# Designs tried in a protein design run: peptides against a protein of PDB entry 3PBP. Part 44

Target 1, 203 residues: chain A of PDB entry 3PBP
Amino acid sequence: LNEKDLNLILNKSLVMYESLDSTTDVIVKRNVIKQLQFVSKLHENWNSRFGKVDIQKEYRLAKVQGPFTINPFPGELYDYTATNIATILIDNGQNEIVCVSFDDGSLILLFKDLEMSMSWDVDNYVYNNSLVLIERVKLQREIKSLITLPEQLGKLYVISDNIIQQVNFMSWASTLSKCINESDLNPLAGLKFESKLEDIATI
Target 2, 203 residues: chain A of PDB entry 3PBP as posed
Amino acid sequence: LNEKDLNLILNKSLVMYESLDSTTDVIVKRNVIKQLQFVSKLHENWNSRFGKVDIQKEYRLAKVQGPFTINPFPGELYDYTATNIATILIDNGQNEIVCVSFDDGSLILLFKDLEMSMSWDVDNYVYNNSLVLIERVKLQREIKSLITLPEQLGKLYVISDNIIQQVNFMSWASTLSKSINESDLNPLAGLKFESKLEDIATI

## One batch from the design tools (peptide; aimed at target 1 P72 L114 L188)

Design b2_p21_6_s3 (made by RFdiffusion4, then SolubleMPNN; from b2_p21_6, 11 letters changed)
Fold by OpenDDE base, seed 4:
Structure b2_p21_6_s3 (fold): chain B 203 residues (1-203), chain A 21 residues (1-21)
Amino acid sequence: as target 1 above (203 residues)
Amino acid sequence: SAEEEEHEKIVIDAVGKKIAS
């Protein structure tokens, strides 16, 4: 997930939001609102860090893009602000985990199950999950930055004020990668999605 | 737990979609 992708998601979310009316299903409304809230917060931090992004062009393009939702998303995190985003490779085949940090010290690890570019019909809403929550990690720290190293698969470095921590999710990501590459879902059964945390250095 | 099972199903379904894409 990069700036372009984020903008696309934001615009898609906005389009979805604007399509809501009194006849819209309650569940759909809820999902769209939650999605928009999440993406908006993420975008806010992105803009602060990288400058304002003109979403007008992307918005126009997004009108023809498919639906986007996150399934599931921790409800309590909707009240918090996304602070950082990172994409971590889990194999050499371009399978990735998206990580988003929040100002409550939480990390969410997300899986992209589908491409963002899809067909969208505003008049006929179709539910689609493009990002799936795999794990929530509660660090309870102010996360200053997320660092990934290309040579270190399935590892995320979290920098807070006083410590650098490594989040290693290869315990499950290796299996995930294998499942994708081998087109076999069986190894996922009973898999525990828990990352390992390690203190790397004190700042 | 039921929640864990549901979560597992969601992940499996997601991976399934990825594979099918």
Scores: peptide ipSAE 0.569, ipTM 0.923, DockQ to the pose 0.495
OpenDDE base, seeds 1, 2, 3, 5: peptide ipSAE 0.548, 0.552, 0.565, 0.563; ipTM 0.920, 0.917, 0.921, 0.921

Design b2_p21_6_s4 (made by RFdiffusion4, then SolubleMPNN; from b2_p21_6, 10 letters changed)
Fold by OpenDDE base, seed 4:
Structure b2_p21_6_s4 (fold): chain B 203 residues (1-203), chain A 21 residues (1-21)
Amino acid sequence: as target 1 above (203 residues)
Amino acid sequence: KKAEEEHEKIVLKAVENKIKS
């Protein structure tokens, strides 16, 4: 996920938010607001690090695009700010996991569903452009950086405080990759989505 | 950023050292 991607997500979220009115379903309103809050936190972090992101304000109310939603999103994280984002390859076929860190020391591992370029009705909240929450990892550290290495599939390196930690999610990601590539979800049945943490070095 | 590149180098070195140990 890069600046362009974040802008896209934010724009979609803003479009949806701006479309809210008194006739909008209460569930939709709640979800849109929560989504916007999340994306805004990501945006704030990005702007602080890389400069102000230019958000295109061309909204078409007639073609409301759904925001990138996280399903299910852990409600506790709305009280915290996103600090870093990284995309990790899980196979050579370019399947990816998105990782977002928060200032509480949490990592969320997300799978991006196929984004449909479709606009949907403002009152029709759907998960067509959603990130699926796979795992939440609680490090309980101040995360400074998320690093990926091209030769290390399914591994995320986290710099926090004075330590480098490896998050290895290949225990489940290999199965996920297989399921995606073979279009068979059966192997996911009973799979435990728990990553392994390992200390790599003190810095 | 330069900082991220530096962090990457640090991680790379640390990983290499871990493999060697």
Scores: peptide ipSAE 0.452, ipTM 0.891, DockQ to the pose 0.018
OpenDDE base, seeds 1, 2, 3, 5: peptide ipSAE 0.450, 0.448, 0.448, 0.448; ipTM 0.891, 0.890, 0.889, 0.889

Design b2_p21_7 (made by RFdiffusion4)
Pose (drawn by RFdiffusion4):
Structure b2_p21_7 (pose): chain A 203 residues (1-203), chain P 21 residues (1-21)
Amino acid sequence: as target 2 above (203 residues)
Amino acid sequence: SISIRKEIGEYLTELMEKKLS
């Protein structure tokens, strides 16, 4: 955990602690407070020279959160099954797109709009487990796998049956991160959220 | 930043609902 990232989760934790009011669900309030306490303890034991911190076994037992809401979910896909999931980096600030494969050779590019709180005990904990559909890409080929190269932002390799295609969504993803970082929604108006699809090779 | 991300999510939801209708 480098210094930049350590401070990022600390500040996110502080923003949520402040975001607490009385209507806030008791279970959620507990987790937000626990998250702040935990992230603070990490900050106290963080070894700056190695950029690392030890984590006791107690804090590693966590229960799953979900299911995430996928909004708006495409109606056709109710007849099909999700195959793979990938994570693609948009910028240098941990901003990402979640990608999911389906039986129909389709791809949904998702964005997480709500900040999640950390949770350890709560069963079936859902809260800000929210994803939003940005785009859908139908390759009409059997998608065997998804691959990413850390060196290339906003690009995803999709291995179909005899093709390796590259879905390139930096056309809109670059603008998306700018508005996130500049807190200005206007550049999104009129942007067509269409990814450049490109055949890389025959396999 | 959380607020703007939520607003982006609302904007994209409305855009995608039009496409999926």

Design b2_p21_7_s1 (made by RFdiffusion4, then SolubleMPNN; from b2_p21_7, 14 letters changed)
Fold by OpenDDE base, seed 5:
Structure b2_p21_7_s1 (fold): chain B 203 residues (1-203), chain A 21 residues (1-21)
Amino acid sequence: as target 1 above (203 residues)
Amino acid sequence: MFETKQQIGKFLEKKMKEKLS
């Protein structure tokens, strides 16, 4: 076990912990909690024996929020309801991708090409986002939650009934980030917008 | 940056529309 592995295990444990809900089996819940406790203790032990490991334990669990518009909107999704929303950083310059899940098991990855703000009150603003569809990922699972970790660029964790999966879109998001930051669209030519999906844990 | 994002948006929109057609 090295520092990198410990960080990964801790992050996975956090994701698993966030997967717990009212429908979670008691045994599973107990195991996840115990695992998180174990990893936490391991981290403390690591810090004491091998020096301090600064792990960002922050995560963002996003819920459905709006208003926003999606263009183009997949026709198939008109019959389905959005269940979760998350924002994922793709660089240190605050460029981000928006992800929305639907009750058909679809994930859509979206680009914010325009952000409009409406003053509702002197101290309160309502945001209206223009979002462009980049990719649709069909999981065909009931998506319970979307989790992001601030230290993990271009990665989204999807929690379903019995599995936690990671969506990694840095294959194209790195290029997108570059295009934004350098004001050059040339690298977008020929770019494939295909994210990598991998299983993280079974729950 | 604003103009760039808009241009990117137009590009992506066109690409996705082609894919969905």
Scores: peptide ipSAE 0.603, ipTM 0.938, DockQ to the pose 0.453
OpenDDE base, seeds 1, 2, 3, 4: peptide ipSAE 0.599, 0.601, 0.601, 0.603; ipTM 0.936, 0.936, 0.937, 0.937

Design b2_p21_7_s2 (made by RFdiffusion4, then SolubleMPNN; from b2_p21_7, 13 letters changed)
Fold by OpenDDE base, seed 2:
Structure b2_p21_7_s2 (fold): chain B 203 residues (1-203), chain A 21 residues (1-21)
Amino acid sequence: as target 1 above (203 residues)
Amino acid sequence: MFETKQQIGKFLEERMKKELS
């Protein structure tokens, strides 16, 4: 995720929020609000780390690209702040998982189930309009950073104050990759979406 | 592939909704 991507996500979320009215289903409204809060918090954290991001220029374009969704949003994370984001490859065919950390020490693993067919701009950026929650991992640590290694599929390294931990989700991601590539969802039935957490090193 | 991802997304969403209920 880069600044442009974050801006797009935020703007898409705003567009969805602005589409809400008195006739909107309560559940939908709640989900959109939660999403907006989540993305806004991400934006705030991004600004603090990498400088101020101006979302205004992308707003009009975001309307054309369509809304962004996060479903379902964990209720427990509603009041917490997103701190880091990472994208992890699960195969050599560009399938990936998105991970977001929160200040309560939680990680969420997200699936990109909708890819844009249209480019965002002249740079040919392809954006996701939908993220689906796969798993929540509770570390109960202050997460400083998320690190990925291109040669290590389905592995995320979480850096805290005193420890580096590895989150390995290839136990389910390999199946997921297969399902995508073979267009067969049958292997998902009964699949346990539980990542392996391992301590790698102390700091 | 696009349709497959959408179907997967729907599956995952429904699964998680049940888990969070």
Scores: peptide ipSAE 0.654, ipTM 0.946, DockQ to the pose 0.572
OpenDDE base, seeds 1, 3, 4, 5: peptide ipSAE 0.651, 0.652, 0.650, 0.651; ipTM 0.944, 0.945, 0.945, 0.945

Design b2_p21_7_s3 (made by RFdiffusion4, then SolubleMPNN; from b2_p21_7, 11 letters changed)
Fold by OpenDDE base, seed 5:
Structure b2_p21_7_s3 (fold): chain B 203 residues (1-203), chain A 21 residues (1-21)
Amino acid sequence: as target 1 above (203 residues)
Amino acid sequence: MFETKREIGKMLEERMKKKLS
């Protein structure tokens, strides 16, 4: 983690915090606050060691809107609660992966195979999102927050109590993006959906 | 594009169902 990345994460955290309102779920609100506290602590530590880090760039918060269904839903997760949701861009064409964290320490990566959209045709109106399970990543940690950076495709930052980790799924997402954009499913045959997990910073 | 995504979704769903079984 470098100064630029820390600054970006802090900016994103601030945007998330500012997005909180009276309708925000209590768990989400708590996590965003904890995230901000954690990132702020990191920022303070950085400032103490390397000098002041200026926050200059703001990023738009993008997340899943409206109701959604996950298929298939892992049976093991029925007893657990979703804690965070994030949307990660995988290309410049607005293809994205949705990530949901659970209080068992699991991350699920999801593909939106049906987009919610307004339609003048009543018969073609989509009122919910369809999400397909691609991968489950078990971190076995209490996940405090999920952070995405707009210029980092296929990367998710996971904040827990004492560590920031990066989930990189471009190993398969690049192929997925290509399949979507070229309308060719052949490259998906034999593709392994295994993301790379890397420790970024320990606190 | 939408049709492609739907087809991809079906394929991925079937693969995951198989994996979870």
Scores: peptide ipSAE 0.608, ipTM 0.939, DockQ to the pose 0.496
OpenDDE base, seeds 1, 2, 3, 4: peptide ipSAE 0.607, 0.592, 0.603, 0.594; ipTM 0.938, 0.942, 0.939, 0.942

Design b2_p21_7_s4 (made by RFdiffusion4, then SolubleMPNN; from b2_p21_7, 12 letters changed)
Fold by OpenDDE base, seed 4:
Structure b2_p21_7_s4 (fold): chain B 203 residues (1-203), chain A 21 residues (1-21)
Amino acid sequence: as target 1 above (203 residues)
Amino acid sequence: MFKTKQQIGKFLEERMKKKLS
C-alpha cells in the first residue's frame, strides 16, 4: 500500500461514512464506522512512519441503488447478512461489477444485467435491479469495508481488522467488458470467473 | 448494449446455477 492508495482509501471511507443515513442497515453503519476508525488509525500510523499525508477529499463513490434481485443467490449465504456494497468499474465505458460482502466473510461479485424497474416511493426514488452472481470469494474475515480506487479497473480493496486485501477480477472482467462493448458473448464460454486475491497490507 | 447485457446476464445466471447444483 502506498501513500496514494491510502489517501484514496481514506477518502472513500469518509465518503462512505458521510453517506450513512437513517435507511442504512445497522450492520453497514457499524462497519463503516469501524472502518473509518481503522483507517484513521492506519493514517496515524502512516503519518508517524512516513510523514503527514494530506487527504484530498474525494466525493465520488460509484454506488448501485437498491433494491436488488440477486440470481442465483448462494444458499449458504441465506444464513448471513450483507454488510457492504461496492461498485467497481471494469472499463472506461462505465461497465461495472457490483460487490456485496457478508458477515461470513464472503464476497459476491455481481453483474447488473438489467434494470428491472424504477419506482418512486413517497420519500425516495428507488431502482429495482437485476444482479447476476458471477463469483463468490470467501475471505473468512470480518469485512469492514469495501473500497474502490479511481483508475484501478476491476480492483476491489477489502479491509478487515488486520489486513487489506485486493481482489482483482480483471482476468475475467476484461473479457466481460469486451463482450459488452462488442456485443459478442462468445468469449464467455470458456472464461473462468476466478478473481485473484492478494494481501496488500498487514496491519 | 441493453440486449447484450441481458444475454450476458442470462448466460452467467445459468452457468452459476449449474455450478451451484
Scores: peptide ipSAE 0.610, ipTM 0.936, DockQ to the pose 0.494
OpenDDE base, seeds 1, 2, 3, 5: peptide ipSAE 0.606, 0.597, 0.603, 0.609; ipTM 0.936, 0.940, 0.933, 0.936

Design b2_p21_8 (made by RFdiffusion4)
Pose (drawn by RFdiffusion4):
Structure b2_p21_8 (pose): chain A 203 residues (1-203), chain P 21 residues (1-21)
Amino acid sequence: as target 2 above (203 residues)
Amino acid sequence: SIKEQLEMREKIGEYFRELNS
């Protein structure tokens, strides 16, 4: 955990602690407070020279959160099954797109709009477990796998049956991160959220 | 700020929900 990232989760934790009011669900309040306490303890034991911190076994037992809401979910896909999931980096600030494969050779590019709180005990804990559809890409080929190269932002390799295709969504993803970082929604108006699809090779 | 960025992410999410509905 480098210094930049350590401070990022600390500040996110502080923003949520302040975001607490009385209507806030009791279970959620507990987790937000626990998150702040935990992230603070990490900050106290963080070894700056190695950029690392030890984590006791107690804090590693966590229960799953979900299911995430995928909004708006495409109606056709109720007849199909999800195959793979990938994570693609948009910028240098941990901003990402979640990608999911389906039986129909389709791809949904998702965005997480709500900040999650950390949770350890709560069963079936859902809260800000929210994803939003940005785009759907039908390749009409059997998608065997998804691959990413850390060196290339906003690009995803999709291995179909005899093709390796590259879905390139930096056309809109670059603008998306700018508005996130500049807190200005206007550049999104009129942007067509269409990814450049490109055949890389025959396999 | 981080707070403003998180609020912007919510606004973007609302924007996409309205656009794709």

## One batch from the design tools (peptide; aimed at target 1 F111 V132)

Design b2_p22_3 (made by RFdiffusion4)
Pose (drawn by RFdiffusion4):
Structure b2_p22_3 (pose): chain A 203 residues (1-203), chain P 22 residues (1-22)
Amino acid sequence: as target 2 above (203 residues)
Amino acid sequence: SEVLEMREKVGEYLIEKQLEEE
């Protein structure tokens, strides 16, 4: 955990602690407070020279959160099954797109709009477990796998049956991160959220 | 704080845009 990232989760934790009011669900309030306490403890034991911190076994037992809401979910896909999931980096600030494969050779590019709180005990804990559809890409080929190279932002390799295709969504993803970082929604108006599809090779 | 608020606004905007395309 480098210094930049350590401070990022600390500040996110502080923003949520302040975001607490009385209507806030008791279970959620507990987790937000626990998150702040935990992230603060990490900050206290963080070894700056190694950029690392030890984590006791107690804090590593966590229960799953979900299911995430996928909004708006495409109606056709109710007849199909999700195959793979990948994570693609948009910028240098941990901003990412979640990608999911389906039986129909389709791809949904998702964005997480709500900040999750950390949770350890709560069963079936859902809260800000929210994803939003940005785009859908039909390759009409059997998608065998998804691959990413850390060196290339906003690009995803999709291995179909005899083709390796590259879905390139930096056309809109670059603007998306700018508005997130500049807190200005205007550049999104009129942007067509279409990814450049490209055949890389025959396999 | 503003970044997180902007992410929510981006999410609302994208939902509205996708629903209009339906």

Design b2_p22_3_s1 (made by RFdiffusion4, then SolubleMPNN; from b2_p22_3, 9 letters changed)
Fold by OpenDDE base, seed 1:
Structure b2_p22_3_s1 (fold): chain B 203 residues (1-203), chain A 22 residues (1-22)
Amino acid sequence: as target 1 above (203 residues)
Amino acid sequence: KKVLETKKKVGEFLVEKQLAKE
């Protein structure tokens, strides 16, 4: 799942970058460039840790199907390298959160606000062309891996050098899921988007 | 259709919330 998500985001970011022209708003251009830089760094990191990822075929397919955005892109993360990506289910339906880690020890939690279908290969379809920032979690650790368990909704396990930590965002994700499923945004008012961090085990 | 529109609105809400923090 993580590899597919990486390729998806990278290809979509490339497509959006290539769509920029002289008529594009300056703010939009800036955001797209930052997004591309972010995803490129993620890809570099992925290749260094897990071997080369060939995105050429997927890139060609993405060019035909359209753009990707991150809103807003955290400016403070521009100089850092993305290290890992994970997708976490928040209900038994289809709602999910995307998480990206950085080499400064930060996590960003992202919402998929669009469901546009895109084909990346013959057997795999991807549906999201936009991500929205929900929360930044600063762990101040070297993040080696992100792990999700299908039976544990709204939980992410972060592996660092000396510890496994759990990030639990069900405090807000349960409300988010309800809002989506019921088509009612009222419960979002006053909601605090703060995840719970807990130490699970030393390593 | 309804779920998709709701997701879009949720996204807009979240963006506004982040911008307010800056």
Scores: peptide ipSAE 0.623, ipTM 0.932, DockQ to the pose 0.535
OpenDDE base, seeds 2, 3, 4, 5: peptide ipSAE 0.618, 0.620, 0.603, 0.606; ipTM 0.934, 0.933, 0.938, 0.938

Design b2_p22_3_s4 (made by RFdiffusion4, then SolubleMPNN; from b2_p22_3, 11 letters changed)
Fold by OpenDDE base, seed 3:
Structure b2_p22_3_s4 (fold): chain B 203 residues (1-203), chain A 22 residues (1-22)
Amino acid sequence: as target 1 above (203 residues)
Amino acid sequence: MKKLETKKKVGEFLVERALAEE
């Protein structure tokens, strides 16, 4: 099962790469390429009977462009350091969730209530970055990398030590997307913001 | 409503929710 799931991720990453064209934003293109490279390396290491998964720092350089605020910031995380940042599409209308990992093994899922962009380049800067806390997921693992696939809405892949886990938040993100697109917030009042965590592969 | 205005209101809602859960 583990190898099959990794192959699926690789294949989807390849499809995503092949879908890139001249109209694709340069930042998006770069991010997709980096993800493909990372997943390919994981696949190679998996196929190697003796290979360790080596996650290079270059694949952990995903950042929000410029300084950002998180509101509210979980008090428990003040003592910990952010390790990775990723953006996950929740629809085809460019609605996104931001995920930040911490060195305590926590993930926070964040809503962009203002315009903000993600970059793998540390030098990119965007003004007025605001993020709002949706959910905290405690993995209690060292999070090495975050992987997203644009064709997989509301799904985040978390690489830690010897495991790949999927965080699926479409249970609430579909409603959130609808609220945004229809300009109707009424469905939010009863919405449960609980993501599903599933083990995909052991590395 | 403009999409941007809706996002802002969603943000406000989520902040209030998060503070209530603490």
Scores: peptide ipSAE 0.601, ipTM 0.927, DockQ to the pose 0.414
OpenDDE base, seeds 1, 2, 4, 5: peptide ipSAE 0.598, 0.595, 0.599, 0.578; ipTM 0.924, 0.926, 0.922, 0.930; seed 4 fails the geometry check

Design b2_p22_4 (made by RFdiffusion4)
Pose (drawn by RFdiffusion4):
Formats: C-alpha cells, sequence, structure tokens
Structure b2_p22_4 (pose): chain A 203 residues (1-203), chain P 22 residues (1-22)
C-alpha cells in the first residue's frame, strides 16, 4: 500500500463517516464506523519505507456482499448466462470498468457509481452495491476468455473461437475519468459510448 | 473535499447513464 493509495482510502473513509445521519441504517452505520476505525489503524502501522502494512487474521474474515444491482440490465440476457468478468483500468486513480461475458457472445461494460463500505459480519449485506450499464458489445462469437494487459488502459482482449479481438473504449473512458476527476458532467453530454472493436489476430 | 466531489460526480454519472440507456 503506497502513500497515495493509503490516503485515498482514508479520505474515502472520512467522507462516508461524515455522510452519516440518523436515517442511516444501523447496520450500515456500524460498518462505516468500523471501516474508519480499521483504515485508521492501518494508517498507524503503515511502514512508509516498504509501503506495506500487516493485517491481523481478525480483519481478513469478511462475508460476501451482493448481489450487485446492474442497472439497466438488458432484457435479452435473461435468457443467457454470464461467463467471465474482467476489470479494466481507465486512468491512474483506481477508476475502472467492470466487464462481463455472456453465452450470447455479448459483453456488458459496467461502472460502479456508489461507494461501498467494508463489511465483515453482515450476511447478505447489500449497500451501495450498485453497477450501471455504460455499453453493450455483441461480438456474436463464442467468448472463451477475457484478458487485460496492465500497460494499456481502457483496452480489453476478448478471445473468441478463432479470433483475438480488442475492445478499445478509451474513446469515451478518457472523458469519463476527466469528468470524475474534474467534477464536471457536461463533457458526457453527446458522447457516444461506442467502443472501437478490432481484430488482432486469428488463433 | 476533493474526494467527496469525485464521489458525488460518480453518482451523477450513474444517474445520467441510467437515464440515457432507459
Amino acid sequence: as target 2 above (203 residues)
Amino acid sequence: SEVKKQLEMREKIGEYLRELNS
């Protein structure tokens, strides 16, 4: 955990602690407070020279959150099954797109709009477990796998049956991160959220 | 806070995208 990232989760934790009011669900309030306490403890034991911190076994037992809401979910896909999931980096600030494969050779590019709180005990804990559909890409080929190279932002390799295709969504993803970072929604108006598909090779 | 503004912007983007794809 480098200094930049350590401070990022600390500040996110502080924003949420302040975001607490009385209507806030009791279980959620508990987790947010726990998250702040935990992230603060990390900050106290963080070894700056190694950029690392030890984590006791107690804090590593966590229960799953979900299911995430995928909004708006495409109606056709209710007849199919999800195959793979990948994570693609948009910028240098941990902003990412979640990619999901389906039986129909389709791809949904998702964006997480709500900040999750950390949770350890709560069963079936859902809260800000929210994803939003940005785009859908039908390759009409059998998608055998998804691959990413850390060196290339906003690009995803999709291995179909005899093709390796590259879905390139930096056309709109670059603008998306700028508005996130500049807190200005206007550049999104009019942007067509279409990714550049490209055949890389025959396999 | 800058982080707060970024998180609020993410929510606004999400709302915008939901309205666009509905």

Design b2_p22_4_s1 (made by RFdiffusion4, then SolubleMPNN; from b2_p22_4, 9 letters changed)
Fold by OpenDDE base, seed 3:
Structure b2_p22_4_s1 (fold): chain B 203 residues (1-203), chain A 22 residues (1-22)
Amino acid sequence: as target 1 above (203 residues)
Amino acid sequence: SEIKKKLETKKKIGEFLVKRNS
């Protein structure tokens, strides 16, 4: 997504919004409003917060040769290439989820079970090569970019050719955050790691 | 320390998730 495309989407969204009247279906109204709000927010933050993420070559292979490894690595993705990486905050305590997209249209949500910075803080440095698989989301489309908004915890926006989709994983991330912060793993038992996918805007 | 506890917890979460995906 570039600035020109964003402007086009914004203009379209504005036109749609302006067309709303008392006879407009409630669902349509809601969708148009949501789209406009989202696009407007993107537009406001585009130059300052969001840009094209150039993934380093090292990240293209989410294997042993990269700066990190994924465990377990989904076998179906062995022949595919990573295209985007994003980090999503799940709480105010700097707990985060890593997301990697692949050229097959898959997203994998990953947990950093080791932390380099924290390892230094405890005088026990461990090189962080470990990312642990939480969930795979299959979008079956070309993923152009991944966008996160700092004020929106546990939400990832996926931009493809004709659609912006939101991946919301707060259903499980809130529990995960609690586990980390309270040093209690009990809430993980029976937890379903299933994110919600929602269409936000059509391009 | 709280930091040590957090590190240990993350490690254990990782182990849990690996096992879950096995």
Scores: peptide ipSAE 0.685, ipTM 0.958, DockQ to the pose 0.326
OpenDDE base, seeds 1, 2, 4, 5: peptide ipSAE 0.680, 0.684, 0.680, 0.684; ipTM 0.957, 0.957, 0.957, 0.959

Design b2_p22_4_s2 (made by RFdiffusion4, then SolubleMPNN; from b2_p22_4, 10 letters changed)
Fold by OpenDDE base, seed 4:
Structure b2_p22_4_s2 (fold): chain B 203 residues (1-203), chain A 22 residues (1-22)
Amino acid sequence: as target 1 above (203 residues)
Amino acid sequence: SEIKKKLETKKKIGKFLVERFS
């Protein structure tokens, strides 16, 4: 991450904040506000384009609650709580991957095999939103925030106490995107679904 | 339609992934 990237993240967070209204779910509002605060603090305390950032623990996002079904669900995560959710575009045709973090430090990457319909007015888990597990990434750290950059496809930035890491899943997502767009599943047969994890900056 | 085709493809992909990772 650099100052330019932080600006992009900040702008996105601002747009999300501005989209909030009186009907928005309380949990969603809280997460958006906390994310904005976190990103703002990140931006404010960025010493240089490649420097350290001073992050306070108070900026951790609230636990995420939402109506979705994950199949198959990793048995090891049954006793853990989802902490963050993010949607990452993988192409310019609106294909996307959903990422959920858990308080054990795990990230799960999910495919939307059905069109999701969620109500943000009331959190009642009425809707059945199908998500298919693709990959589990074990970070073994407390995840404070999940950040995406609108101009970067298939990249997720994970912020913890002492590090910003990038999860890059374009190694398989590019093929997945092609399969969706061309209606051909053949390339999936030999595809390895393993993302690349890279350290971006220290905090 | 193109939209319908895309939706059907996603469903097929979902089935494939479930079978692979279950």
Scores: peptide ipSAE 0.640, ipTM 0.953, DockQ to the pose 0.388
OpenDDE base, seeds 1, 2, 3, 5: peptide ipSAE 0.637, 0.639, 0.635, 0.637; ipTM 0.953, 0.951, 0.953, 0.954

Design b2_p22_5 (made by RFdiffusion4)
Pose (drawn by RFdiffusion4):
Structure b2_p22_5 (pose): chain A 203 residues (1-203), chain P 22 residues (1-22)
Amino acid sequence: as target 2 above (203 residues)
Amino acid sequence: SSQLEMREKIGEYLIELQKEKE
């Protein structure tokens, strides 16, 4: 955990602690407070020279959160099954797109709009487990796998049956991160959220 | 904080845009 990232989760934790009011669900309030306490303890034991911190076994037992809401979910896909999931980096600030494969050779590019709180005990804990559809890409080929290269932002390799295609969504993803970072929604108006599809090779 | 609020606004905007395409 480098210094930049350590401070990022600390500040996110502080923003949520302040975001607490009385209507806030008791279980959620508990987790947010626990998150702040935990992130603070990490900050106290963080070894700056190695950029690392030890984590006790107690804090590593966490229960799953979900299911995430996928909004708006495409109606056709109720007849199909999800195959793979990939994560693609958009910028240098941990902003990412979640990619999911389906039986119909389709791809949904998702964005997480709500900040999750950390949770350890709560069963079936859902809260800000929210994803939003940005785009759908139908390759009409059997998608065998998804691959990413850390060196290339906003690009995803999709291995179909005899093709390796590259879905390139930096056309809109670059603008998306700018508005996130500049807190200005206007550049999104009129942007067509279409990814550049490209055949890389025959396999 | 403003960046997190902007992400929520982006989410609302994208949902509306996808519904308009229906």

